# Peptides against a protein of PDB entry 3NZW, part 144

Target 1, 212 residues: chain A of PDB entry 3NZW
Amino acid sequence: TTTLAFRFQGGIIVAVDSRATAGNWVASQTVKKVIEINPFLLGTMAGGAADCQFWETWLGSQCRLHELREKERISVAAASKILSNLVYQYKGAGLSMGTMICGYTRKEGPTIYYVDSDGTRLKGDIFCVGSGQTFAYGVLDSNYKWDLSVEDALYLGKRSILAAAHRDAYSGGSVNLYHVTEDGWIYHGNHDVGELFWKVKEEEGSFNNVIG
Target 2, 222 residues: chain B of PDB entry 3NZW
Amino acid sequence: QFNPYGDNGGTILGIAGEDFAVLAGDTRNITDYSINSRYEPKVFDCGDNIVMSANGFAADGDALVKRFKNSVKWYHFDHNDKKLSINSAARNIQHLLYGKRFFPYYVHTIIAGLDEDGKGAVYSFDPVGSYEREQCRAGGAAASLIMPFLDNQVNFKNQYEPGTNGKVKKPLKYLSVEEVIKLVRDSFTSATERHIQVGDGLEILIVTKDGVRKEFYELKRD

## One batch from the design tools (peptide; made by RFdiffusion4, then SolubleMPNN)

Design b2_p20_5_s4 (from b2_p20_5, 13 letters changed)
Fold by OpenDDE base, seed 4:
Structure b2_p20_5_s4 (fold): chain B 212 residues (1-212), chain C 222 residues (1-222), chain A 20 residues (1-20)
Amino acid sequence: as target 1 above (212 residues)
Amino acid sequence: as target 2 above (222 residues)
Amino acid sequence: DAEIARLLAEAAQARGPVYL
């Protein structure tokens, strides 16, 4: 898996691959590694597929309950804390989760929290999570600026996942791309890595380690 | 060393069509190198136009299917005989599986039916309850032999329009029930030739708006 | 349970837990 999220002047970009594996077996190339908790809140998935799906779906229910009780959308801080508290209760039990909770509230603005099954909870502007994270960071860190245009930011997110898909055997399939603003998240499509690779190679003159 | 799990072999296969879905399984039950039964059905009609199979350790599979059938029953009691949708069934099964997260059911689960729009639906599960809706999925002993074939023949992977220099993919298209049955039969006959845990018989459950029908075909009894 | 995890890992291709 390779997931990433970063804040910039235009909000948040979230980009993820779609490969799932069981050992050396490619279990799926089409897994949805983003849960749409509500129109303003996303969760990303890395690690155990069942752990992530189950608990992030549970998180969605908790967030909805918050809205019903409090008559206000849950904050990104509170949503991430609910998940963090949950996984911490299971610390040592063997859960495998590397998640990012990304969203927008009027109180917080665009916000990203990293939450993992070790009990770590971090707020930050840039995270890459998964087996391909270092490959994604290589591209993302080299090109990131706060002042990126929305178009450039979307491309950078997509391009970073592509780099990881190219080098990480456990990442691939497609890139699912999101842009989060004050108006909510916007889905920016599913981009097959095979097609995207050749397009990017041609347009950039990159990936010259691959002849054709 | 104590092993709480057995492996009863077999293979299952689900394919979704436009207005139907198919879930098929061989009828061989095996332990190690010994055939326990040449006809032990492992694909079940669970009611509400949902068919289910949990392939791997048969004891776990049977337990899971029984629990799901019971869930369907109670769903009717609690919700005025409302039909359980396939997506809700999938969520329910996730909870059944994940409820044993730390002592999993040793099975690969597939369900098939129609979604709320009447479209064919196949859901597959790992042992601990991750799930995905797909157009096709093979599970069990010969899954690694069959799944690449399904990628090619159902999802048309690596197929291109002739004369386009590989630049235009073969368009996705729903398969007819007859075409799907052919693919299922070819899959299982091929798997039987190369895997000792697959054979004897093939039972196919076809789900349409009119209900569930069953077809049976002989496989090699080797 | 470590033993259960091992057993599942050994059957990873067909019936092991899926990872992302």
Scores: peptide ipSAE 0.397, ipTM 0.795, DockQ to the pose 0.355; fails the geometry check
Fold by OpenDDE base, seed 2:
Structure b2_p20_5_s4 (fold): chain B 212 residues (1-212), chain C 222 residues (1-222), chain A 20 residues (1-20)
Amino acid sequence: as target 1 above (212 residues)
Amino acid sequence: as target 2 above (222 residues)
Amino acid sequence: DAEIARLLAEAAQARGPVYL
């Protein structure tokens, strides 16, 4: 898996691959590794598929309950804390989760929290999470600027996942791309890695380690 | 040391069509190198046009299916005989599986039916309850033999339009029920040839708006 | 738990837990 999220002047970019594995077996190339908790809040998934899917869905329910009780959307800080507290209660039980909670509230603005099954909870501007994270960081860190245009930021997110898909055997399938703004998240499509690779190679003159 | 799990072999396969879905399974049940039964059905009609199979350790599979059937029953009691949708069934099964997260059902689960728009639907589950909706899925002993075939023949992976120099993919299209049945039969006959845990018989449950139909075919018995 | 995890890890890919 490779997931990433970063803050920039235009909000948040979230990009993830779609490969799932069971050992050396490619279990799926079409997994949704982003949960749309509400129109302003996303969760990303890395690690155990069931752990992430189950508990992030549960998180969605908790976020909805918060909205009903408090008559306002939950903060990204609070949502991430709920998940963090949950996984901490299961510490030592063997949960495997590397998640990012990404969203917008009026109070916080665009916000990203990293939450993992070790109980770590971090707020930050840039995170790459998964087996391909270092490959994604290689591209993302090299090109990241706060002042990126929305188009450039979207491309950078997509391009970083592509780099990881190219080098990480556990990442691939497609890139699912999101842009989070004050108006909520916008889905920017599913980009098949096979097609995207050749397109990017041609347009950039990159990936010259591959002849044809 | 004690192993709480067995392996009863077998293979299952789901394929969604446009307005139908199929879930198929062989009828062989084994332990190690011994055939326990040549006809032990593992694909079940669970009501509400939902068919289910949980392949792997048969005791766990049977338990899971029974629990789901019971869940369907109680859903009707609690919701004025409302039909359980396939997506709700999938969520319910996730909870059944994940409820045993720390002592999992040792099964690969597939369900098939129609979604709320009348489109064919197949959902597959790992042992601990992760799930996704897919156009096709193979599970069990010969899944590694069948799934690549389905990628090629259902999802048209690695197929291109002739004369396009590999630039134009074969377009996706739904398969007819007859085409799907043919693919299922070819999958299982091929799997039977190459895997000792697959054989004896093939049951195919076909879900349409008119209900569940069952077909049976003989497989090799060696 | 460790033993169950081992068993799952050693199982065929079709019945092993899926990872992202």
Scores: peptide ipSAE 0.398, ipTM 0.796, DockQ to the pose 0.359; fails the geometry check
Fold by OpenDDE base, seed 1:
Structure b2_p20_5_s4 (fold): chain B 212 residues (1-212), chain C 222 residues (1-222), chain A 20 residues (1-20)
Amino acid sequence: as target 1 above (212 residues)
Amino acid sequence: as target 2 above (222 residues)
Amino acid sequence: DAEIARLLAEAAQARGPVYL
């Protein structure tokens, strides 16, 4: 898996691959690794598919309950804390989760929290999570700046996942891309890695280690 | 060393069409090298136009299917005989599986039916309850032999339009029920030839808006 | 638990626990 999220002047970019594995077996090339908790809040999935899918769906329910009780959307801080508290209760039980909670509230603005099954909860501007995270960081860190245009930011997110898909055997399939603003998240499509690779190679003159 | 799980072999296969879905399984039940039964159905009509199979350790599979059938029953009691949608069924099965997260059902689960728009739907589950809606999925002993074939013949992977020098992919399209049944039969006959845990019989459940029908075909018995 | 996990991992070629 490779997931990433970063804040920039235009909000948040979230990009993820879609490969799932069971050992050396490619279980799926089309897994959705983003949970759409509400129109303003996303969760990303890395690690055990069932752990992430189950508990982030549960998180969605908790967030909805908050909205019903408080008549206000839950903060990204609170949502991430709920998940963090949950996984901490299961510490040592063998949960495997590397998650990012990304969203927008009036109180916080665009916000990203990293939460993992070790009990770590971090607020930050840039995170890459998964077996391919170092490959994604290589591209993302090299090209990131706060003042990216939305178009450039979307491309950078997509391009970083592509790099990880190229080098990480556990990442691939497609890139799912999101842009989060004050008006909520916008889905920016599913981009097949096979097609995207050749397109990017041609347009950038990159990936010269591969002969077409 | 104690092993709480057995492996009863077999293979299952789901394919969604435009307005139908199929879930097929062989009828062989095996332990190690011994055939326990040549006709032990493992694909079940669970009501509400949902068919289900949980392949692997048969004791766990049967338990899971029974629990799901019971869930359907209680759903009707609690919701005035409302039909359980395939997506809700998938969520329910996730909870059944994940409820045993730390002592899992040793099974690969597939369900098939129609979504609320009348489109064919196949959902597959890992042993602990992760699930995905897919156009096709093979599970069980010969899944590794069949799934690549399905990638090619259902999802048209690595197929390109003639005369395009591999630049234009073959377009995705739904298969007819006849085409799907043919693919299923070819998959299982081929799997039977190469895997000792697959054979004896093939049972196919076909889900349409008119309900569930069953087809049976003989497989090799050696 | 570790033994169960191992057994599940060995079955991964068909459909073991899925990881992302």
Scores: peptide ipSAE 0.390, ipTM 0.791, DockQ to the pose 0.361; fails the geometry check
Fold by OpenDDE base, seed 3:
Structure b2_p20_5_s4 (fold): chain B 212 residues (1-212), chain C 222 residues (1-222), chain A 20 residues (1-20)
Amino acid sequence: as target 1 above (212 residues)
Amino acid sequence: as target 2 above (222 residues)
Amino acid sequence: DAEIARLLAEAAQARGPVYL
């Protein structure tokens, strides 16, 4: 898996691959690794598929309960803390989760929290999570600027996942792309890696190690 | 060393069509290299136009299916005989599987039915409850032999329009029930030739708006 | 249980846990 999220002047970009594996077996090329918790809040998935799907869905229910009780959307800080507290209770039990909680509230603005099954919870502007994270960071860190246009930021997110899909055997399939603003998240499509690779190679003149 | 799990072999296969879905399984049940039964059905009608199979360790599979059938029953009791939708069934099965997260059911689970728009639906599960809706899925002993075939013949992977120099992919289209049944039969006959844990008989459950139909075909008995 | 997880992962008939 490779997932990433970053803040910039235009909000948040979230980009993820779609490959799932069981050992050396490619279980799926079409997995949705982003959970849409509410119109303003996303969760990303890396690690055990069942652990991520189950507990992030559970998190969605907790966020909805908060909204019903408090008559206000839950903060990104509180949502991420609920998940962090949950996984901490299971520490040592063998959960495998590397997640990002990304969203917008009026109080916080665009916000990203990293939460993993080791009990780590971090607020930050840039995270790459998964087996391909270092490949994504290589592209993302080299090109990231706060002042990116929305178009350039979307491309950078997509391009960083593509780099990871190219080098990480456990990443691939397609890129799912999101843009989060004060008006909520916007889905920017599913981009098949097989097609995207050749398009990017042609347009950039990149990936020159591959002949074609 | 103690091993709480057995492996009863077999293979299952689900394919979703436009207004139907199929879930098929061979009827061979084995332990090690011994055939326990040449006709032990592993695909079940669970009511509400949902068919289910949990392939792997038969004891776990049977337990899971029984629990789900019971869940359907209680759903009717609690919700005034409301029909359980296929997506809700998938969520319920996730909870059944994940409830044993630390001592999992040793099975690969597939369900098939119609979604709320009347379109064919197939959901597949890992042993601990991760799930995905797909157009097709093979599970069990010969899944590695069949799944690539399904990628090619259902999803038209690696197929291109002739004369386009590989630039235009073959367009996706729904398969007819006759085409799907042909693919299922070809899949299982081929798998039977190459895998000792697959054979004897093939049972296919076809789900349409009119209900569940069963078809049976002989496979090689070697 | 790590041993149970290993058994599931190594089984050819029933797939082990799926990872992302």
Scores: peptide ipSAE 0.398, ipTM 0.798, DockQ to the pose 0.350; fails the geometry check

Design b2_p20_7_s1 (from b2_p20_7, 8 letters changed)
Fold by OpenDDE base, seed 4:
Structure b2_p20_7_s1 (fold): chain B 212 residues (1-212), chain C 222 residues (1-222), chain A 20 residues (1-20)
Amino acid sequence: as target 1 above (212 residues)
Amino acid sequence: as target 2 above (222 residues)
Amino acid sequence: MEPTGGGFWHPFMQKIIHPA
């Protein structure tokens, strides 16, 4: 798995692969590792697929309840805190979760929180999470700037996942790409890694370790 | 140390068509090297045009299916006989599975039906309740033998248009019910040849807008 | 045997979206 999110001048980019494994078995190439909690809030998944899917869906319900009770969208800080409090209650039970809660509120602006099953909750501008995270960071850190255009930021997110998919056997399938703005998240498509690899190789002259 | 889980073998397979879905399973029930039954159905009509199989440890599978059937019954009681949608069924099954997250049902679960638009739907579950809607899924003992075949024949993986030098993929298209049945039969006959836990009989449940139809085919009784 | 494990040879494993 490789998931990433980063803040830039144009909001948040979220990019994830879609592979799930069971040992050496590729269990799925089409896992949706982004949960659309509401039109302004995304959750990413790494770890146990069931743990992430179940509890982030539960989180969505809690966020909706907040909206109904308070007549206001939940903050990214509060949403991430609900999840972190939940997983902390299960500490030691064997949950496996590495999640990013990404969203926009008028109060906070574009915001990213990392939450994991160890009880860690971190606010930050850039996170890569999963077995391929170091590969993604290699590309992302080398090219990241706050002043990226939306187009360049989207490409950078996609390209970072591609690098990880190429080097990490546990990452692959496709890249799902999101842009989060003040108006909510926008889905920027599913990009098959096989097709994307050859396209990028040709256009960039990269991946020269692979002979075509 | 006591192992609470058994493995009763078998294989299941779901394929979604345009306006139908198929869920198939062999009828062999085995423990270790001993065939317990040559005809023990493991694919069930659960009502509301939903078919379900939970393959693996049969005791867990039967328990899960029974719980789901009860869930359907109670859904009708609580919601004025409203039909349970396949997506709602999938969510319900997730909760059933995840409710035992720390002592899971030892099963690979697949359900099939029609979505609210009348399109074929297949949902697959891991033992703890992660689920996906897919066009096809194999589960159970011979899943590793069948799933790559389905990738090639349902999703047309690694197939290209002739004369394009591998630059144009074969376009995705829905398969007819007849084509799907052929693929299912070929899958199970092939799996039976190479896996001791698969054989005896093949039961296929076909879900359409008109209801659930069952077909039966003999497999090798080795 | 725990079904939460993983292996090519074992058909009843949870899906892992591999953590770091």
Scores: peptide ipSAE 0.328, ipTM 0.818, DockQ to the pose 0.095; fails the geometry check
Fold by OpenDDE base, seed 5:
Structure b2_p20_7_s1 (fold): chain B 212 residues (1-212), chain C 222 residues (1-222), chain A 20 residues (1-20)
Amino acid sequence: as target 1 above (212 residues)
Amino acid sequence: as target 2 above (222 residues)
Amino acid sequence: MEPTGGGFWHPFMQKIIHPA
């Protein structure tokens, strides 16, 4: 798995692969590793697929309850804290989760929190999470700037996941790409890694370790 | 060391068509190398045009299916006989599975039916309740033998249009019910030849707008 | 044997979105 999120002048980019494994078995190439909690809030998934899917869906319900009770959307800080508090209650029970809560509120602006099953909760501008995270960081850190255009930022997110898919056996399938703005998240499609690889190789003249 | 789980073998397979879905399973029940039964059905009509199979440890599978059937019954009581949608059924089954997250049902679960638009739907589950809607899925003992075949024949993986130098993929299209039945039969026939825990009989449940139809075929009895 | 365990040799395993 490789998931990433980063803040830039145009909001937040979220990019994830779609592979799930069971040992050496590729269990799926089409897993949705982003949960759309509400039109302004996303969650990413790494770890146990069931743990992430179940509890992030539960989080969505809690966020909706907050909206109904408080008559306003939940903050990214509060949403991430709810999840963090939950996993902390299960500390030692064997949950496996590495998640990013990404969203926009008028009060906070574009915001990213990292939350994992160890009880860690971190606010930040750039996170890569999963077995392929170091490969993604290699590309992302080398090209990241706050002043990226939306087009360049989307490409950088996609390109970073592609690099991880190329080197990490546990990452692959496709890239799902999101852009989060003040108006909410926008889905920027599913990009098959096989097709994307050859396109990028041709356009960039990169991946020269592979003979086309 | 105490092992609370058994393994009764077998294999199941789901394929979604345009306006139908198929869920198939062999009828062999085995423990280790001993065949317990040559005809023990493991694919069930659960009502509301939903078919279900939970393959692996048969005791857990039966328990899960019974719980789901009861859930359907209670859903009707609580919601004035409203039909349970396939997506709602999938969510319900997730909760049944994840409710035992720390002592899981030792099964691979597949359900099949029609979505709210009348399109074929297949949902697959891991033992703890992660689920995904897919066009096809194999589960159980011979899943590793069948799934790559389905990737090739249902999803047309690694197939390209002739004369395009591998640049144009074979377009995705829905298969007819006859084509799907053929693929299912070929899958189980092939799996039976290579896996000792698969054989004896093949039961296929076909879901359409008109209801659930069952077909049965003999498999090798070795 | 646990279905939540890893390993290609085990027929009944949970799906893993592989962590770091």
Scores: peptide ipSAE 0.319, ipTM 0.814, DockQ to the pose 0.096
Fold by OpenDDE base, seed 1:
Structure b2_p20_7_s1 (fold): chain B 212 residues (1-212), chain C 222 residues (1-222), chain A 20 residues (1-20)
Amino acid sequence: as target 1 above (212 residues)
Amino acid sequence: as target 2 above (222 residues)
Amino acid sequence: MEPTGGGFWHPFMQKIIHPA
């Protein structure tokens, strides 16, 4: 798995692969590792697919209840805290979750929280999460700047996942790409890694370790 | 140490067509190498045009299916006999599975039906309730033998248009019910040859707008 | 046998989105 999210001048980019494994078995190449909590909040998945899918869906319900009660959308801080508190209650029970809660509120601006099943909750500008995270960081950190255009930021997110998919056996399938703004998230498609790889190789002249 | 789980073998397979879905399973029930039954159906019509199989430890599978059937019944009571949609069924099954997250049902679950647009739908579940809608899924003992075949024959993975030098993928298209049944039969006959826990009989449930149809085919009994 | 286990040979595998 490789998931990433980063803040930039245009909001948040979220990019994830779609491979799930069970040992050496590729269980799926089409897993949706981004859970659309609501039109303004995204959750990413790493760890146990069921744990993430179940509890992030539950989180969506809690966020909706907040909106109904408070007549205001929940903050990213509060949403991530709800999840963090929940997983902390299960600490030691064997939940496996490495998640990023991403959103844009008027009061917070673009906001990313990392939340894992160990009880860690971190606010930050850039996170890569999963077995391929170091590969993604290699590309992302080398090219990241706050002033990226939306187009360049989307490409960078996609390209970072591609790099991870190339080197990490547990990452692959496709890249799901999101752009989060104050108006909500925008889905920027599913990009098959096989097709994307050759396209990027041709356009960049990269991946020269692979002979075409 | 006591192991609460058994493994009754078998294999199941779901394929979604354009306006139909198929869920198939062999009828062999086995413990280790001992055949308990040559005809123990494991694919069930659950009502509301939903078919379900929970393959693995049969005791857990049966329990899960019974719970789901009961859930369908209660859904009708609570919602004035409203038809349970396949996506809602999937969510319900997730909760059934995840409700036992720390003592899971030892099963691979697949359901099949039609979505609200009348399109074929297959949902697959891991033992703890992660689920996906897919065009096809194999589960059980011979899933590793069948799934790559389905990738190739249903989703046309690694197939390219002739003369394109591998640049143009074979276009995705829906298979007819006849083509799907053929693929299912070929899958199970092949699996039977290579896996001792698969065989005896093949039961195929076909879901269309007109309801659920069952077909049965003999498999090797060795 | 752990039902949440995974492997090529395991018939009932939990889907894992492999963590770091």
Scores: peptide ipSAE 0.310, ipTM 0.808, DockQ to the pose 0.096
Fold by OpenDDE base, seed 2:
Formats: structure tokens, sequence, C-alpha cells
Structure b2_p20_7_s1 (fold): chain B 212 residues (1-212), chain C 222 residues (1-222), chain A 20 residues (1-20)
């Protein structure tokens, strides 16, 4: 798995692969590792697929309840705290979660929180999470700047996941790409890694470790 | 050391068509190397045009199916006999599975039906309740033998248009019910040849707008 | 046997979105 999110001048980019495994078995190539909690809030999944899917869906319900009760959207800070508090209650029970809660509120602006099953909750500008995270960081950190255009930022997110998919056996399938703004998230498609790889290789002249 | 789980073998397979869905399973039930039954159905009509199989440890599978059937019943009571949609069924099953997250049902669950648009739908679950909608899924003992075949024959993976030098992928298209049934039969006959836990009989449940029909085919009994 | 442990040879393991 490789998931990433980063803040830039244009909001947040979220990019994830879609492979799930069971040991050496590729269980799925089409896993939705981004949960659309609401139109303004995304959750990413790494770890146990069921743990992430179940609790982030539950989180969505809690966020909706907040909106109904408070007549305003929940903050990214509060949403991530709800999840963090929950997983902390299960500390030691064997949950496996490495999540990013990404969203935009007027009060907070574009915001990313990392939340894992150890109870760690971190606010940050850049996170890569999963077995392929170091590969993604290699590309992302090398090209990241705050002043990226939306187009360049989207490409960078996609390209970073592609790099991870190339090197990490546990990452692959496709890249799901999101752009989060004040107006909400925008889905920027599903990009098959196989097709994307060859396209990028040709256009960039990259991946020269692979004979074309 | 006490192991609360058994493995009753078998294999299941779901394929979604355009306006139908198929869920199939062999009828062999085993323990270790002993055949307990040559005809123990493991694919069930659960009502509301939803078919379900939970393959693995049969005791857990049966329990899960019973609980789901009960959930369907209660859904009708609570919602004035409203039909349970396949997506809602999937969510319900997730909760059933995840409710035992720390002592899971030892099963691979697949359901099939029609979505609210009348399109074929297959949902697959891991033992603890992660789920996704897919065009096809194999589960159980021979899943590793069948799933790659389905990738190739249902999703046309690694197939390209002739004369394109591998540059143009074979386009995705829905398969007819006859084509799907053929693939299912070929899958199970092949699996039976290579896996001791698969055989005896094949039961196929076909879901259409007109309801659920069943087909049965003999498999090798060796 | 734990069904959550993963494994290629075992058909009843949870899906893992592999952590770092």
Amino acid sequence: as target 1 above (212 residues)
Amino acid sequence: as target 2 above (222 residues)
Amino acid sequence: MEPTGGGFWHPFMQKIIHPA
C-alpha cells in the first residue's frame, strides 16, 4: 500500500494505490483506499482493510451526527480526534490502521491529520503512509514545493504513487487521485498503473531500469 | 493446542453480468482428507433477490448466513416489507462480520444480486468484514486457481487487440448468462482436477429481475 | 489458527493494505 497526502497553495492532493494483499496473494487490485466521509473530508486507508473501512465509515456517521447537532461541518481536527480517541480505546486489541484524515474547513483551511492504531495523531503538510511510503517520499520530497500549480501537484501525487507501485510489491493496481479545496474534494480519476507506467516512461524518459 | 476453527474446503465463485449475477459453489464438504458430504449446498437464496455464500469453516458460514437471513426478516419488519438492496445487504454483512472482529467468522463471503439500477452485482468480504463490489470473485480452497482465470476471461486482463502490438487492450464487455455459466463450469471442472477439496457437484444460483434460479452440474467425485 | 494473519497459502485471511 501507498497512500499520500500533501498540502500546497491550491489545497490538498490525495493519491493512493488500490492493491490489497493477503501475504503473497494479491487479494484485490481495485480497493478503494480513500473513503469519502463527506464532500469536504477524506479518509485514507492503510493496515487492515476491514479495520480502516469499518471505523472510517463509522467516523463518517459521527461526522454527520456532528453536523446535525451543531448545524455546521465538523472540523478536520475534531474528526481526526474522534478517530484517534476511538482507536486509542482499542489500543492493544490488534487494530491495524494508518490513516490520513484530509479536509478543508473555512476555519482550518486545508488540513491533514495522520492517525494510526497506536493512537498517534499528527498534523502535517506531507504524509506518505504504507509499505511503499519511502518510495513515494523519494519522489514527492524531491519535487514538492508549496507553490505548485494544481496540475503539477496532481501529477506529483500520481507520479509518487507510481514510483511506489514500481518498487513496492505490495502497491499497485491503480492510482486514485483527489484534489481537496474549500469547495470540497474533486475526484481526478482512476489511473491504471500499467498504462500509467508506460505513458510516464515515454513522456519523461524515466524508469530506464525497465527496458521498453 | 485447541483450534476453534475448522476448514470444510470447497470453492465459491461470483460473476456479475449486465442484468444478472451468478453465485456458484461446489457441494463437497470435507474435514482434513475426509469427505463429509458430497452434496452440502453452500450457496443460499436469502430473499430479496440476494444470494449468499460464506465458504470456509462451515459452522461459521452457516451461522453467518442464518444471521443474515434473520437480518433480512427484521429489515422487512422494521421497514414495511421494503426490499433490502444489495448495497445495504453488503453493509449489514460487514457489521455481522466485524462484530466478531476479535473472534472472526472463518469464511470468505460472497453475495450476488442486482443493484438498484438492475445491474448485476457481486460483493466479496474478507473474514472480518472488508468488502468491495467486483465483477467477479473466487473464494475458498481453489480461489487461487480460479481467480487468475477470471481476471483473464471476465475482466480480459492481459488481452490485447490483435495487430496492435499489445498497445490496445481488449475492450471490456458484459458476458451473457450462457457465457458466464460456461466460465463457471470450466472454472470448477478445472479446479476439481487440481484441488482435492473441490468436487462432487456444482450448484449455480442465477439472479435476474425475475428471481433466483438454480442449476446443478455433476463434478468429479474422486 | 488466526484468520487475520494473512498468507498466500491460506484462503481465509483478511485483506491487508500493507503497512510500513
Scores: peptide ipSAE 0.326, ipTM 0.823, DockQ to the pose 0.097; fails the geometry check

